# Peptides against a protein of PDB entry 6A30: the designs that were tried, part 6

Target 1, 150 residues: chain A of PDB entry 6A30
Amino acid sequence: AQDADNVLQPIMDLLDSNLTLFAKICEKTVLKRVLKELWKLVMNTMERTIVLPPLTDQTMIGTLLRKHGKGLEKGRVKLPSHSDGTQMIFNAAKELGQLSKLKDHMVREEAKSLTPKQCAVVELALDTIKQYFHAGGVGLKKTFLEKSPD

## One batch from the design tools (peptide; aimed at target 1 D16 L19 T20 A135)

Design b1_p10_5_s4 (made by RFdiffusion4, then SolubleMPNN; from b1_p10_5, 5 letters changed)
Fold by OpenDDE base, seed 4:
Structure b1_p10_5_s4 (fold): chain B 150 residues (1-150), chain A 10 residues (1-10)
Amino acid sequence: as target 1 above (150 residues)
Amino acid sequence: MTSWEILAKE
């Protein structure tokens, strides 16, 4: 439990800071979309951290954000200047790129199978993150969180 | 309850 908390705390702090910002500036439907993308990003980062030694992680985050940033333009939701929101999301995603640095705390780089202890930590971490994104029902649906981001 | 959860409920 303590090991999971130590690994999760930096992620949770980063997510809380960014999601708090997004909750203030985004309409609810936009916020849900942001949550979905952040969920995918977190899951992909965790998967790569656990399963694959990170290749150039920074480029993947940038590509994901660039693809989805275009979709936000078409909805006539008078967000404060569309440019600022997109840039903020982009900046937040750059910060989320620092999640790769959390690798050193989760699993040593060796492509070895996770030990039972490491598996338990990962499972606990995943459950905590799922609960966090669900946010008592105001966030993402459980059915979405239980699906693979792939 | 997270800070953003509170904001998302409003």
Scores: peptide ipSAE 0.292, ipTM 0.864, DockQ to the pose 0.627
OpenDDE base, seeds 1, 2, 3, 5: peptide ipSAE 0.226, 0.225, 0.227, 0.286; ipTM 0.840, 0.838, 0.842, 0.862

Design b1_p10_6 (made by RFdiffusion4; failed a check: a repeat of another design)
Pose (drawn by RFdiffusion4):
Structure b1_p10_6 (pose): chain A 105 residues (1-54, 100-150), chain P 10 residues (1-10)
Amino acid sequence: AQDADNVLQPIMDLLDSNLTLFAKICEKTVLKRVLKELWKLVMNTMERTIVLPPSKLKDHMVREEAKSLTPKQCAVVELALDTIKQYFHAGGVGLKKTFLEKSPD
Amino acid sequence: KTKWMEFAEE
């Protein structure tokens, strides 16, 4: 849990002062649109930084084996991810839970 | 708690 907090700390320091500034000055729809968009952005950047997928093999270029995360690493990633989701739900001001769950991103 | 979560609770 402490490790997951440390992983999310950088992105939370960035969004905190912001998400906070918004909903204060945005209409509901405007806020929802921004959060939906920031959501897609975070999920996409995570997909393309911490988990980029894995070369000519014999003759025909095959994808290499993924280097598995350690058990502790897997757990930290799962929890951190589940936490960002709750962070964007924001207990009922942010995105609905139903939207986040079915988010294709 | 973050300012965002405090705001959302209010």

Design b1_p10_6_s1 (made by RFdiffusion4, then SolubleMPNN; from b1_p10_6, 6 letters changed; failed a check: a repeat of another design)
Amino acid sequence: MTSWEKLAKE

Design b1_p10_6_s2 (made by RFdiffusion4, then SolubleMPNN; from b1_p10_6, 6 letters changed)
Fold by OpenDDE base, seed 4:
Structure b1_p10_6_s2 (fold): chain B 150 residues (1-150), chain A 10 residues (1-10)
Amino acid sequence: as target 1 above (150 residues)
Amino acid sequence: LTSWEILAKE
């Protein structure tokens, strides 16, 4: 339990910061879409991370989330609502969508065998993240969270 | 509640 918390805390802090920002600027429907894309990104990253050596996990998820959280470059999509916020949302959603598709281009590496301890940590981590994204019902539906993001 | 949960409820 403590190991999972230690691994997840930086990711959760980053997610909370980003989602707080998105919640302020996004309409509810847009926020839901952002949540779905973030969920896919997190799940895909975790899947890859489980396949890859554990040591790269925290840095990779953090780096991916940080890189794309900062990368709000003004893509010229003329959305009719001239609020700087709407354009930012569109760009963020587009970037998140592209990130979720990156999985399709990566060779499915064989999952490394996990020790029982590692399996327990992963299970706890998944449960924690699911709970976080569900957010007492204001976030993603449980049925969505139980499905593969693929 | 997380900060974003509070905001999402509004």
Scores: peptide ipSAE 0.391, ipTM 0.890, DockQ to the pose 0.525
OpenDDE base, seeds 1, 2, 3, 5: peptide ipSAE 0.378, 0.384, 0.374, 0.380; ipTM 0.885, 0.888, 0.884, 0.885

Design b1_p10_6_s3 (made by RFdiffusion4, then SolubleMPNN; from b1_p10_6, 6 letters changed)
Fold by OpenDDE base, seed 4:
Structure b1_p10_6_s3 (fold): chain B 150 residues (1-150), chain A 10 residues (1-10)
Amino acid sequence: as target 1 above (150 residues)
Amino acid sequence: ATSWEKLAAE
């Protein structure tokens, strides 16, 4: 569990930073929609990373989240003005939309067989991410998280 | 609770 948490912590920190921003600037229904799209993105990327170990996909989520999170440098979170927030949401939505399209173009290469140990780590990672997105009930519903992101 | 969880609960 601790190993999975250590691996996921950078992604979770990045998600937390972005979601904090979105929570501040988005209405609750919009935030829920953002959470759903982020969930799909994370799940799709994890699936691809497991199936296709290219370092490129972790770097792509990290890069997407980082590109949007670069405005959240550790320092003074200048709450972007309402106008800046809208532009950030628009950019985030555009990038998320492009990623969904990229999924359709990436040929599913043959999934490398995971060892039992790797499977256990993946299961723990998935559980951690599900818990993170559920957020004690303030995030996504368990029923939604249990469904295939497809 | 994470920072965004607190905000979302609000």
Scores: peptide ipSAE 0.434, ipTM 0.899, DockQ to the pose 0.586
OpenDDE base, seeds 1, 2, 3, 5: peptide ipSAE 0.420, 0.433, 0.420, 0.427; ipTM 0.896, 0.899, 0.895, 0.895

Design b1_p10_6_s4 (made by RFdiffusion4, then SolubleMPNN; from b1_p10_6, 6 letters changed)
Fold by OpenDDE base, seed 2:
Structure b1_p10_6_s4 (fold): chain B 150 residues (1-150), chain A 10 residues (1-10)
Amino acid sequence: as target 1 above (150 residues)
Amino acid sequence: ETSWEKLAKE
């Protein structure tokens, strides 16, 4: 459990910051679309991280996410004034773009088989992320989360 | 409850 939390915490912090911003500035249908795209991005990133053992180091993942997430200052998200909304969307999109770049820079290495312990950690991590995106029913439907991203 | 979940309920 602790290992999964350590791996997930940087991702969860980044997601929570971005989703908080989007929840404030987006209409519910737009927010739902953003959630779906973020889910796909997270799943694809996790898949590549599992396939690439060198990046499974918590420190490396944390460093990469921190390096690409540097734009989200822990600052009190002031409610954007009407004029600031566009800039905030742009900044959030830029941060999401950095996550996409991280995906693209991950070299397709040969899938190594995970140990049973590693599989258990991944399973717990996936369950945690699914629950996070479901958000008690406010977020994505369970049926959507259980499908493999195309 | 997450911070964004609370906001999405509003």
Scores: peptide ipSAE 0.454, ipTM 0.910, DockQ to the pose 0.582
OpenDDE base, seeds 1, 3, 4, 5: peptide ipSAE 0.431, 0.429, 0.353, 0.446; ipTM 0.905, 0.904, 0.860, 0.906

Design b1_p10_7 (made by RFdiffusion4)
Pose (drawn by RFdiffusion4):
Structure b1_p10_7 (pose): chain A 105 residues (1-54, 100-150), chain P 10 residues (1-10)
Amino acid sequence: AQDADNVLQPIMDLLDSNLTLFAKICEKTVLKRVLKELWKLVMNTMERTIVLPPSKLKDHMVREEAKSLTPKQCAVVELALDTIKQYFHAGGVGLKKTFLEKSPD
Amino acid sequence: SLEEFEEKLK
């Protein structure tokens, strides 16, 4: 849990002062649109940074084996991910839970 | 921290 907090700390410091500034000055729809968009952005950057997928093999170029995360690393990643979701739900001001769950991103 | 953030938004 402490490790997951440390992982999310950088992105939370960025968004905190912001998400906070918004919903204070945005209409509901405007806020929802921005959060939906920031959501897609975070999920996409995570997909393309911490978990980029894995070369000529014999003759025909095959994808290499993924280097598995350690058990502790897997757990930290799952928890951190589940935490960002709750962060965007924001207990009922942010995105709905139903939207986040079915998010294709 | 999350509870405090949710309260700021509310």

Design b1_p10_7_s1 (made by RFdiffusion4, then SolubleMPNN; from b1_p10_7 with S1K E6I)
Fold by OpenDDE base, seed 4:
Structure b1_p10_7_s1 (fold): chain B 150 residues (1-150), chain A 10 residues (1-10)
Amino acid sequence: as target 1 above (150 residues)
Amino acid sequence: KLEEFIEKLK
């Protein structure tokens, strides 16, 4: 349980920040597409975070996410004009794209078989994230979440 | 935060 929370918390913080922004500026159809891409990213990030030696340092995931997020200075979120909203989506998409590129640079450490403990952490984390992305039925459909490469 | 997000999506 505690280990799952440690892995999930940085991801949830990132998701909460980005999804709150997207919910404000995106139409429902665009938001669904963004959620699908975020889902893929989160699944890939979780797989790596758990399969890679426990990044014991919350600071490393947080720093990897934060080093790429440093372009979002604490600038007073002025209600983005339509142009500013597009730029924020673009920046968020760029950050997501950079996280995808981080995929290529994370050395394929040999897919060591997940320990039973790591499997339990993954399962708990996946259930929590599925619930988050489903968002009481307003987010992604359960069928999509179940068909995603778990 | 999740609940607030869900309420914003409604």
Scores: peptide ipSAE 0.018, ipTM 0.549, DockQ to the pose 0.474
OpenDDE base, seeds 1, 2, 3, 5: peptide ipSAE 0.017, 0.017, 0.017, 0.018; ipTM 0.542, 0.532, 0.538, 0.546

Design b1_p10_7_s2 (made by RFdiffusion4, then SolubleMPNN; from b1_p10_7, 3 letters changed)
Fold by OpenDDE base, seed 5:
Structure b1_p10_7_s2 (fold): chain B 150 residues (1-150), chain A 10 residues (1-10)
Amino acid sequence: as target 1 above (150 residues)
Amino acid sequence: RLQEFVEKLK
């Protein structure tokens, strides 16, 4: 339980902030495309966080997310003018681009076989993340989430 | 947390 929460919290904080923003500013077709790319990024990040030693990844993901998460100050979401919405999408895309660069800098440690405990953490984490991406039927389809390489 | 997120998306 606690290990799953430690892996999930940084990912969930990223998802809560970004998915809420994207839902407000994106047209439905654009939103679905963004959600699919975020899903791939989250799956790749989870695979690395669980397959790589737990201590180094939480700090790197937490540090990257904390360095970039400061841009979403709790300021009263004045509906950004058409120009401000574009800048917010650009900033979010820049943050996603930095997460992709993290993918290039994370040394592929040898894929150690997951322990039964790590498998249980992965299953719980995947279920929770699938629920967030599905968002009660507003987000991605269950069939898409289930066909993702788990 | 999930329920609050879903309510914000409606």
Scores: peptide ipSAE 0.089, ipTM 0.692, DockQ to the pose 0.550
OpenDDE base, seeds 1, 2, 3, 4: peptide ipSAE 0.083, 0.053, 0.029, 0.085; ipTM 0.681, 0.663, 0.641, 0.692

Design b1_p10_7_s3 (made by RFdiffusion4, then SolubleMPNN; from b1_p10_7 with S1R E6F)
Fold by OpenDDE base, seed 3:
Structure b1_p10_7_s3 (fold): chain B 150 residues (1-150), chain A 10 residues (1-10)
Amino acid sequence: as target 1 above (150 residues)
Amino acid sequence: RLEEFFEKLK
């Protein structure tokens, strides 16, 4: 439980800080696309954090999510006009879509079998994140969440 | 805090 909370807390803090802003500046179709790209980013970040112990620092998780989001500085973002904010997020989502190709390059490191402890942390973290992204049926479809390599 | 985000997805 505590190990899963340590992995999830930086992700949840980032989501809580940014999704409210996205809801104000994005149309529904853009929000659905953002949520799909955030799911891919969260899955990739969680996999790296659990499989690669040196990245367990909360600051490193937040930095990885921020580096892949290229432009979501914690700065007082002057709400750009609806067009400028939507285009910026669309460009960020397009860059996040390239992370799926980065997965094929990282799989070439030896399939270090997860320890039983790491497997239990991954399972608990995945269940929690799936519930969050499904959001009682208003978020991502269960069929989309289950196609992610668990 | 995410209520407005999920309400807009409905």
Scores: peptide ipSAE 0.127, ipTM 0.768, DockQ to the pose 0.309
OpenDDE base, seeds 1, 2, 4, 5: peptide ipSAE 0.025, 0.170, 0.026, 0.023; ipTM 0.577, 0.792, 0.581, 0.575; seed 2 fails the geometry check

Design b1_p10_7_s4 (made by RFdiffusion4, then SolubleMPNN; from b1_p10_7, 3 letters changed)
Fold by OpenDDE base, seed 5:
Structure b1_p10_7_s4 (fold): chain B 150 residues (1-150), chain A 10 residues (1-10)
Amino acid sequence: as target 1 above (150 residues)
Amino acid sequence: RLKEFIEKLK
């Protein structure tokens, strides 16, 4: 449990900040597309965090996610004028782009076989993230989350 | 968290 929380917390903090913004400014179809792209990003980030050496990657991802996630919290959500909403989307897209760059800079270390403990952490983390993205049926469909190749 | 947020938007 605690190990899964430590892996998930930086990702969940970023997701909570960005999804709160996107749910306010996006139409339902746009929001669904954004959620699918975030799902892919989260799955790819988790795969790398778990397959790569456990200690250094959590701190690096957590530090990068914390440095970029803080930029969204301090803006008193004035109802974005049509111009302000575009700037907020641009800032959120810039933060997501930095996560993609993190993906490119993460040296793929040799895929070590996961220990039984690491497998249990992965399973718990996946269940938690699937539940979060499903959001009681108002988010992504269970069939999409279960059949995702990511 | 996402569910609670979406419920507040309805």
Scores: peptide ipSAE 0.027, ipTM 0.498, DockQ to the pose 0.282
OpenDDE base, seeds 1, 2, 3, 4: peptide ipSAE 0.025, 0.021, 0.025, 0.025; ipTM 0.528, 0.502, 0.489, 0.538

Design b1_p10_8 (made by RFdiffusion4)
Pose (drawn by RFdiffusion4):
Structure b1_p10_8 (pose): chain A 105 residues (1-54, 100-150), chain P 10 residues (1-10)
Amino acid sequence: AQDADNVLQPIMDLLDSNLTLFAKICEKTVLKRVLKELWKLVMNTMERTIVLPPSKLKDHMVREEAKSLTPKQCAVVELALDTIKQYFHAGGVGLKKTFLEKSPD
Amino acid sequence: KTEWEEFAEE
């Protein structure tokens, strides 16, 4: 849990002062649109940074084996991910739980 | 807690 917090700390320091500023000054729809968009952005950047997928093999170029995360690493990732979801739900001001769960991103 | 979480609770 402490490790997951440390992973999320950089992105939370960035969004905190913001998300906070918004909903204070945005209509519901405007806020929802921004959060939905920031959501897609975070999920996409995570997909393309910490988990980029894995060369000519014999003759025909095959994808390499993925280097597995350690068990502790897998757990930190799962928890940190579940935490960002709750962060964007925001207990009922942010995105609905139903939307986040079915988010294709 | 974050300012965002506190705001959301209000």

Design b1_p10_8_s1 (made by RFdiffusion4, then SolubleMPNN; from b1_p10_8, 5 letters changed; failed a check: a repeat of another design)
Amino acid sequence: MTSWEKLAKE

Design b1_p10_8_s2 (made by RFdiffusion4, then SolubleMPNN; from b1_p10_8, 4 letters changed)
Fold by OpenDDE base, seed 4:
Structure b1_p10_8_s2 (fold): chain B 150 residues (1-150), chain A 10 residues (1-10)
Amino acid sequence: as target 1 above (150 residues)
Amino acid sequence: MTSWEELAKE
């Protein structure tokens, strides 16, 4: 459990920051679309991370999150004016796009079979992320989260 | 409850 939390915490922090921004700027319908795209991105990233050795992925995700997280300066979330909101969405979309591109550069290391312990960690991680995206019903529907992103 | 969940409820 603690290992899963440690792996997920950087992703959760990034998601929380981005979703908080989007929730402030976007209408509910747009927010749902953003959630769906983020879900796909997270699931695809996790799928690749699970196939890749845990150590390399933590370092790459951590490095990517650190490289992109440095741009989220602790600046007082001034309610962006509509113009500032558009730029923030553009920047966030660009950052997400870069995460998607990194997905393409993640060399499929040979799919080592996950140990039972690793499988349990992945299952716990997936459940945690599903719960996060469901957000007590204000987020994505359970039926959507249970469907394969493919 | 996360900060964005609170915002999404409004």
Scores: peptide ipSAE 0.394, ipTM 0.891, DockQ to the pose 0.586
OpenDDE base, seeds 1, 2, 3, 5: peptide ipSAE 0.376, 0.385, 0.370, 0.371; ipTM 0.887, 0.889, 0.884, 0.885; seed 3 fails the geometry check

Design b1_p10_8_s3 (made by RFdiffusion4, then SolubleMPNN; from b1_p10_8, 5 letters changed)
Fold by OpenDDE base, seed 4:
Structure b1_p10_8_s3 (fold): chain B 150 residues (1-150), chain A 10 residues (1-10)
Amino acid sequence: as target 1 above (150 residues)
Amino acid sequence: MTSWEKLALE
């Protein structure tokens, strides 16, 4: 439990700060889309950290940023100013680049099978993250969270 | 309840 908390705390802090910002500036439908993309990013980052040696994590963030930028332009989201809101999201999303640095806090498996202890930590971590994204039903649906982001 | 969750409910 403690090991999982130690691994998760940096991720949770980063997510909370960014999602708080997004919740303030995004309409609910946009926020849900952001949550979905963040979920994918988190899952992919975890998968790469656990299963694969990190390829250039910057490409995933770039893709996320590009998708968010396009989604905001088309949505009649009464952002106080469309330009400012998009820029704020873009700037905030750059901070998600720090998710790649969180790999150092995760058990990097260099091509070795996780020990039972490590598996338990990962499972607990995943459950915690799922609960966080579900947010008592306000966030993502359980059915979405149980699906692979792929 | 997370900070963002509270905001998302508003």
Scores: peptide ipSAE 0.324, ipTM 0.874, DockQ to the pose 0.591
OpenDDE base, seeds 1, 2, 3, 5: peptide ipSAE 0.277, 0.316, 0.286, 0.288; ipTM 0.858, 0.872, 0.863, 0.862

Design b1_p10_8_s4 (made by RFdiffusion4, then SolubleMPNN; from b1_p10_8, 5 letters changed)
Fold by OpenDDE base, seed 4:
Structure b1_p10_8_s4 (fold): chain B 150 residues (1-150), chain A 10 residues (1-10)
Amino acid sequence: as target 1 above (150 residues)
Amino acid sequence: ATSWEKLAKE
């Protein structure tokens, strides 16, 4: 559990920061759409991280989220103006869309065999992320989270 | 509850 938390904490912090921003500037329908796209992105990245060396994918999520999170300085969510928020969402959606397309073109490399310990960590990580996106029912439906993002 | 969860409930 502790190992999974340590691995997930950076991404969870980043997600929380971004989702906090989106929750402030988006109406509920838009927020739901953002959640769905973020879920797909996270799942795709996790899949790649398991299959591909860890460093490139964390960098990719981090880069994608940072590229749009330039306004997320540590500790102060500067609420962008509505116009800035809209542009940020548009840019985020565009990048998320491009990532989805990239996945379709990426040759599924054979998943590296995980040790039992690594499998347990991944399972716990997935559960944690699912719970996070479900958010007690405020976020994504469980049925959606249980389906492949493909 | 996460920060965004609280905001989403408002």
Scores: peptide ipSAE 0.441, ipTM 0.900, DockQ to the pose 0.580
OpenDDE base, seeds 1, 2, 3, 5: peptide ipSAE 0.435, 0.439, 0.426, 0.429; ipTM 0.900, 0.900, 0.897, 0.898

## One batch from the design tools (peptide; aimed at target 1 T20 A135)

Design b1_p11_1 (made by RFdiffusion4)
Pose (drawn by RFdiffusion4):
Structure b1_p11_1 (pose): chain A 105 residues (1-54, 100-150), chain P 11 residues (1-11)
Amino acid sequence: AQDADNVLQPIMDLLDSNLTLFAKICEKTVLKRVLKELWKLVMNTMERTIVLPPSKLKDHMVREEAKSLTPKQCAVVELALDTIKQYFHAGGVGLKKTFLEKSPD
Amino acid sequence: ERIEELAEKLE
């Protein structure tokens, strides 16, 4: 849990002062649109940074084997991910839970 | 704790 917090700390320091500034000054729809968009952005950047997928093999170029995360690493990633979701739900001001769960991103 | 603080600020 402490490790997951440390992982999310950088992105939370960035969004905190913001998300906070918004919903204060945005209509519901405007806020929802921004969050939906920032959501897609975070999910996409994570997909393309901490988990980029894994060369000529014999003759025909095959994808390499993924280097598995350690058990502790897997758990930290799952928890941190589940935490960002709750962060964007924001207990009922952010995105609905139903939207986040079915988010293709 | 950060989520709770954010929820309170947004309310």

Design b1_p11_1_s1 (made by RFdiffusion4, then SolubleMPNN; from b1_p11_1, 4 letters changed)
Fold by OpenDDE base, seed 3:
Structure b1_p11_1_s1 (fold): chain B 150 residues (1-150), chain A 11 residues (1-11)
Amino acid sequence: as target 1 above (150 residues)
Amino acid sequence: SRIEELTKKLK
């Protein structure tokens, strides 16, 4: 449980920060699309964090998350004008794209079979994340979460 | 729960 929490906490902090912004600037249909992309990102990030040595990836994910999260100072979010919201979505999409490029760099490491301990952590983390994204039925559909190729 | 709160704000 503690290992799963250590992996999830940085991801959850990023999600909480970004989702607050997205909720303010996105319409419901756009938000659903954003959630689907975030789901893919989280699945890919978890796979990397658990499979790669913990030390370098917590700092990279933490640094990536912090570099991407530092732009969202908790301050008085003046409701950005419609133009500012579009730029923020574009920046967020660009950041998500950079995380996708990190996948291409990691694909070179041999598909190391997960140890039983790593499998247990992944299963616990997946259950927690599925619950988070399902959000009592108002988020992503269970069928999407279960059938996702990610 | 966070997504639920956000979706409620969007309704």
Scores: peptide ipSAE 0.020, ipTM 0.499, DockQ to the pose 0.348
OpenDDE base, seeds 1, 2, 4, 5: peptide ipSAE 0.018, 0.019, 0.019, 0.018; ipTM 0.464, 0.488, 0.467, 0.464

Design b1_p11_1_s2 (made by RFdiffusion4, then SolubleMPNN; from b1_p11_1, 6 letters changed)
Fold by OpenDDE base, seed 4:
Structure b1_p11_1_s2 (fold): chain B 150 residues (1-150), chain A 11 residues (1-11)
Amino acid sequence: as target 1 above (150 residues)
Amino acid sequence: SWIEKLTEALK
């Protein structure tokens, strides 16, 4: 549990700050979409950190967030200040791109299969993240979280 | 926390 907490703490701190901002500035539907994208981003980051060798993930995260940021523009969601909200989301997305720096905190075992202990830590970490994104039912649906590849 | 803010925003 402590090991999982240590691994997750930087991610949780970043997510908490950014999601707090998003909750303030986003309409409900937009916020749900943001949560889904963040979930995918977190899962992909974890997968790459654990399974794949260190690829330059900053570029992919930035690209994913840019692609989805453009998708948010197409919805006539009357965000009160369109330009400022989009820029804030973009900036927050760039900050979330720094999740790649969290790769250094996740034990990059380069080419080796995770030990049973490491697997247990990852499983616990994933469960914690799922609960975090579920947010007592106000966040993402449990069924959606369970369909995500672990 | 973001959860609290989210709960408030979704009400």
Scores: peptide ipSAE 0.082, ipTM 0.640, DockQ to the pose 0.223
OpenDDE base, seeds 1, 2, 3, 5: peptide ipSAE 0.071, 0.071, 0.057, 0.059; ipTM 0.629, 0.626, 0.617, 0.607

Design b1_p11_1_s3 (made by RFdiffusion4, then SolubleMPNN; from b1_p11_1, 4 letters changed)
Fold by OpenDDE base, seed 1:
Structure b1_p11_1_s3 (fold): chain B 150 residues (1-150), chain A 11 residues (1-11)
Amino acid sequence: as target 1 above (150 residues)
Amino acid sequence: SWIEELTEKLK
Protein backbone atom coordinates (compact mmCIF):
# COMPACT_ATOMS: atom_id res chain seq x y z
CA ALA B 1 0.00 0.00 0.00
CA GLN B 2 2.80 2.39 0.83
CA ASP B 3 4.47 1.79 -2.50
CA ALA B 4 1.25 2.48 -4.33
CA ASP B 5 0.74 5.65 -2.32
CA ASN B 6 4.19 6.86 -3.18
CA VAL B 7 3.50 6.31 -6.85
CA LEU B 8 0.06 7.86 -6.79
CA GLN B 9 0.58 10.90 -4.62
CA PRO B 10 2.29 13.04 -7.26
CA ILE B 11 -0.35 12.08 -9.81
CA MET B 12 -3.18 12.81 -7.45
CA ASP B 13 -1.75 16.17 -6.50
CA LEU B 14 -1.49 17.14 -10.13
CA LEU B 15 -4.97 15.87 -10.91
CA ASP B 16 -6.47 17.66 -7.93
CA SER B 17 -4.88 20.94 -8.91
CA ASN B 18 -5.90 20.72 -12.54
CA LEU B 19 -9.38 19.38 -11.96
CA THR B 20 -10.07 21.99 -9.31
CA LEU B 21 -9.30 24.68 -11.84
CA PHE B 22 -11.40 23.04 -14.52
CA ALA B 23 -14.26 22.41 -12.14
CA LYS B 24 -14.47 26.11 -11.37
CA ILE B 25 -14.40 27.38 -14.93
CA CYS B 26 -16.12 24.63 -16.90
CA GLU B 27 -19.69 23.55 -17.25
CA LYS B 28 -20.30 19.99 -16.06
CA THR B 29 -20.35 18.43 -19.54
CA VAL B 30 -17.06 20.06 -20.41
CA LEU B 31 -15.63 18.92 -17.12
CA LYS B 32 -16.73 15.37 -17.88
CA ARG B 33 -14.90 15.55 -21.16
CA VAL B 34 -11.79 16.79 -19.38
CA LEU B 35 -12.08 13.88 -16.98
CA LYS B 36 -12.25 11.44 -19.86
CA GLU B 37 -9.21 12.91 -21.53
CA LEU B 38 -7.23 12.92 -18.31
CA TRP B 39 -8.24 9.33 -17.68
CA LYS B 40 -7.02 8.31 -21.09
CA LEU B 41 -3.79 10.22 -20.62
CA VAL B 42 -3.08 8.72 -17.22
CA MET B 43 -3.85 5.19 -18.35
CA ASN B 44 -1.76 5.46 -21.48
CA THR B 45 1.13 6.96 -19.56
CA MET B 46 0.99 4.24 -16.95
CA GLU B 47 0.83 1.52 -19.57
CA ARG B 48 3.91 2.80 -21.33
CA THR B 49 5.78 3.40 -18.10
CA ILE B 50 5.13 -0.14 -16.96
CA VAL B 51 6.28 -1.64 -20.23
CA LEU B 52 9.32 0.51 -20.91
CA PRO B 53 12.52 -0.16 -18.95
CA PRO B 54 13.68 3.46 -18.71
CA LEU B 55 10.56 4.41 -16.81
CA THR B 56 10.36 1.52 -14.37
CA ASP B 57 10.93 3.86 -11.47
CA GLN B 58 7.73 4.04 -9.47
CA THR B 59 7.94 7.82 -9.19
CA MET B 60 8.44 8.41 -12.88
CA ILE B 61 4.77 8.57 -13.80
CA GLY B 62 4.11 11.35 -11.34
CA THR B 63 7.25 13.17 -12.31
CA LEU B 64 6.45 13.02 -15.99
CA LEU B 65 2.92 14.22 -15.47
CA ARG B 66 4.11 16.99 -13.19
CA LYS B 67 6.73 18.13 -15.65
CA HIS B 68 4.25 18.42 -18.46
CA GLY B 69 1.39 19.64 -16.32
CA LYS B 70 3.20 22.47 -14.54
CA GLY B 71 1.56 25.06 -16.70
CA LEU B 72 -1.88 23.96 -15.59
CA GLU B 73 -0.97 23.50 -11.95
CA LYS B 74 0.34 27.04 -11.60
CA GLY B 75 -2.93 28.43 -12.76
CA ARG B 76 -4.19 30.88 -10.19
CA VAL B 77 -7.69 29.91 -9.22
CA LYS B 78 -9.20 33.14 -10.45
CA LEU B 79 -12.62 33.18 -11.93
CA PRO B 80 -11.96 35.05 -15.12
CA SER B 81 -14.40 36.97 -17.22
CA HIS B 82 -16.26 35.03 -19.87
CA SER B 83 -13.67 35.85 -22.49
CA ASP B 84 -10.79 35.10 -20.18
CA GLY B 85 -12.38 31.83 -19.19
CA THR B 86 -12.60 30.70 -22.77
CA GLN B 87 -8.96 31.47 -23.29
CA MET B 88 -8.02 29.58 -20.16
CA ILE B 89 -9.91 26.52 -21.36
CA PHE B 90 -8.19 26.77 -24.70
CA ASN B 91 -4.79 27.02 -23.10
CA ALA B 92 -5.56 24.11 -20.82
CA ALA B 93 -6.64 22.04 -23.80
CA LYS B 94 -3.38 22.82 -25.53
CA GLU B 95 -1.41 21.74 -22.52
CA LEU B 96 -3.37 18.50 -22.34
CA GLY B 97 -2.62 17.97 -25.98
CA GLN B 98 1.07 18.43 -25.38
CA LEU B 99 0.96 15.99 -22.53
CA SER B 100 -0.75 13.43 -24.73
CA LYS B 101 2.22 13.59 -27.07
CA LEU B 102 4.47 12.26 -24.34
CA LYS B 103 3.89 8.79 -25.72
CA ASP B 104 5.50 9.79 -28.98
CA HIS B 105 8.66 10.94 -27.29
CA MET B 106 9.18 7.79 -25.31
CA VAL B 107 11.91 5.59 -26.66
CA ARG B 108 10.46 2.19 -27.24
CA GLU B 109 12.62 -0.43 -25.66
CA GLU B 110 12.10 -4.11 -25.13
CA ALA B 111 9.21 -4.69 -22.78
CA LYS B 112 10.03 -6.01 -19.32
CA SER B 113 7.77 -8.16 -17.24
CA LEU B 114 6.77 -7.04 -13.77
CA THR B 115 7.45 -9.03 -10.64
CA PRO B 116 4.43 -10.30 -8.73
CA LYS B 117 4.94 -7.55 -6.17
CA GLN B 118 5.07 -4.91 -8.85
CA CYS B 119 1.93 -6.31 -10.43
CA ALA B 120 0.14 -6.08 -7.12
CA VAL B 121 1.19 -2.47 -6.70
CA VAL B 122 0.03 -1.62 -10.20
CA GLU B 123 -3.31 -3.30 -9.67
CA LEU B 124 -3.84 -1.41 -6.46
CA ALA B 125 -2.82 1.82 -8.11
CA LEU B 126 -5.18 1.26 -11.02
CA ASP B 127 -8.04 0.51 -8.69
CA THR B 128 -7.34 3.63 -6.68
CA ILE B 129 -7.22 5.79 -9.78
CA LYS B 130 -10.48 4.30 -11.04
CA GLN B 131 -12.15 5.10 -7.76
CA TYR B 132 -10.74 8.59 -7.88
CA PHE B 133 -12.16 9.28 -11.32
CA HIS B 134 -15.47 7.71 -10.37
CA ALA B 135 -15.65 10.05 -7.37
CA GLY B 136 -18.55 8.28 -5.70
CA GLY B 137 -20.60 8.43 -8.85
CA VAL B 138 -20.27 12.10 -9.73
CA GLY B 139 -17.27 11.50 -11.97
CA LEU B 140 -16.83 9.00 -14.77
CA LYS B 141 -19.09 5.97 -15.06
CA LYS B 142 -17.75 2.62 -13.96
CA THR B 143 -18.49 1.16 -17.37
CA PHE B 144 -16.30 3.77 -18.97
CA LEU B 145 -13.47 3.19 -16.53
CA GLU B 146 -13.56 -0.55 -17.15
CA LYS B 147 -12.99 -0.14 -20.87
CA SER B 148 -9.70 0.42 -22.61
CA PRO B 149 -8.88 4.10 -22.96
CA ASP B 150 -7.71 3.46 -26.52
CA SER A 1 -12.21 20.11 -4.10
CA TRP A 2 -13.11 19.43 -7.69
CA ILE A 3 -15.46 16.68 -6.55
CA GLU A 4 -17.36 19.08 -4.35
CA GLU A 5 -17.52 21.62 -7.12
CA LEU A 6 -18.79 19.05 -9.58
CA THR A 7 -21.31 17.80 -7.06
CA GLU A 8 -22.71 21.27 -6.69
CA LYS A 9 -22.94 21.66 -10.45
CA LEU A 10 -24.93 18.46 -10.67
CA LYS A 11 -27.63 19.84 -8.32
Scores: peptide ipSAE 0.505, ipTM 0.920, DockQ to the pose 0.163
OpenDDE base, seeds 2, 3, 4, 5: peptide ipSAE 0.502, 0.499, 0.504, 0.499; ipTM 0.920, 0.918, 0.919, 0.919

Design b1_p11_1_s4 (made by RFdiffusion4, then SolubleMPNN; from b1_p11_1, 4 letters changed)
Fold by OpenDDE base, seed 2:
Structure b1_p11_1_s4 (fold): chain B 150 residues (1-150), chain A 11 residues (1-11)
Amino acid sequence: as target 1 above (150 residues)
Amino acid sequence: SRIKELTEKLK
């Protein structure tokens, strides 16, 4: 449980910060699309974070979050003007893109089979994330989360 | 819970 929390907490903090922004600037249908993309990103990031040695991943995710989180700590998100909203979406997309680049740097490690311990952590983390994204039925559909190839 | 809260705000 603690290992799963250590993997999930940085991801959840990033998600919560970005979702707050997206909810303000996106209508419902766009938000659902964003949630689907975030789901894919989380699945891919979690897979790599668990496969890689725990110490390097927490520092890399933490460093990525620290480098990009400094921009999000600015106060009361005023309703972005149309220009500000576009820039915020671009910045959020850039952050997601940097997570994707982190993906590219991490993908170079051989697809090693997960150890039984890693599998247990993945299963626990996956259930928690599914519940989070389902959000009592108002988020993503269970069928989507369960049938996702990610 | 956070997604639920945000989704309800968008209704």
Scores: peptide ipSAE 0.018, ipTM 0.476, DockQ to the pose 0.350
OpenDDE base, seeds 1, 3, 4, 5: peptide ipSAE 0.018, 0.018, 0.017, 0.018; ipTM 0.469, 0.474, 0.466, 0.474

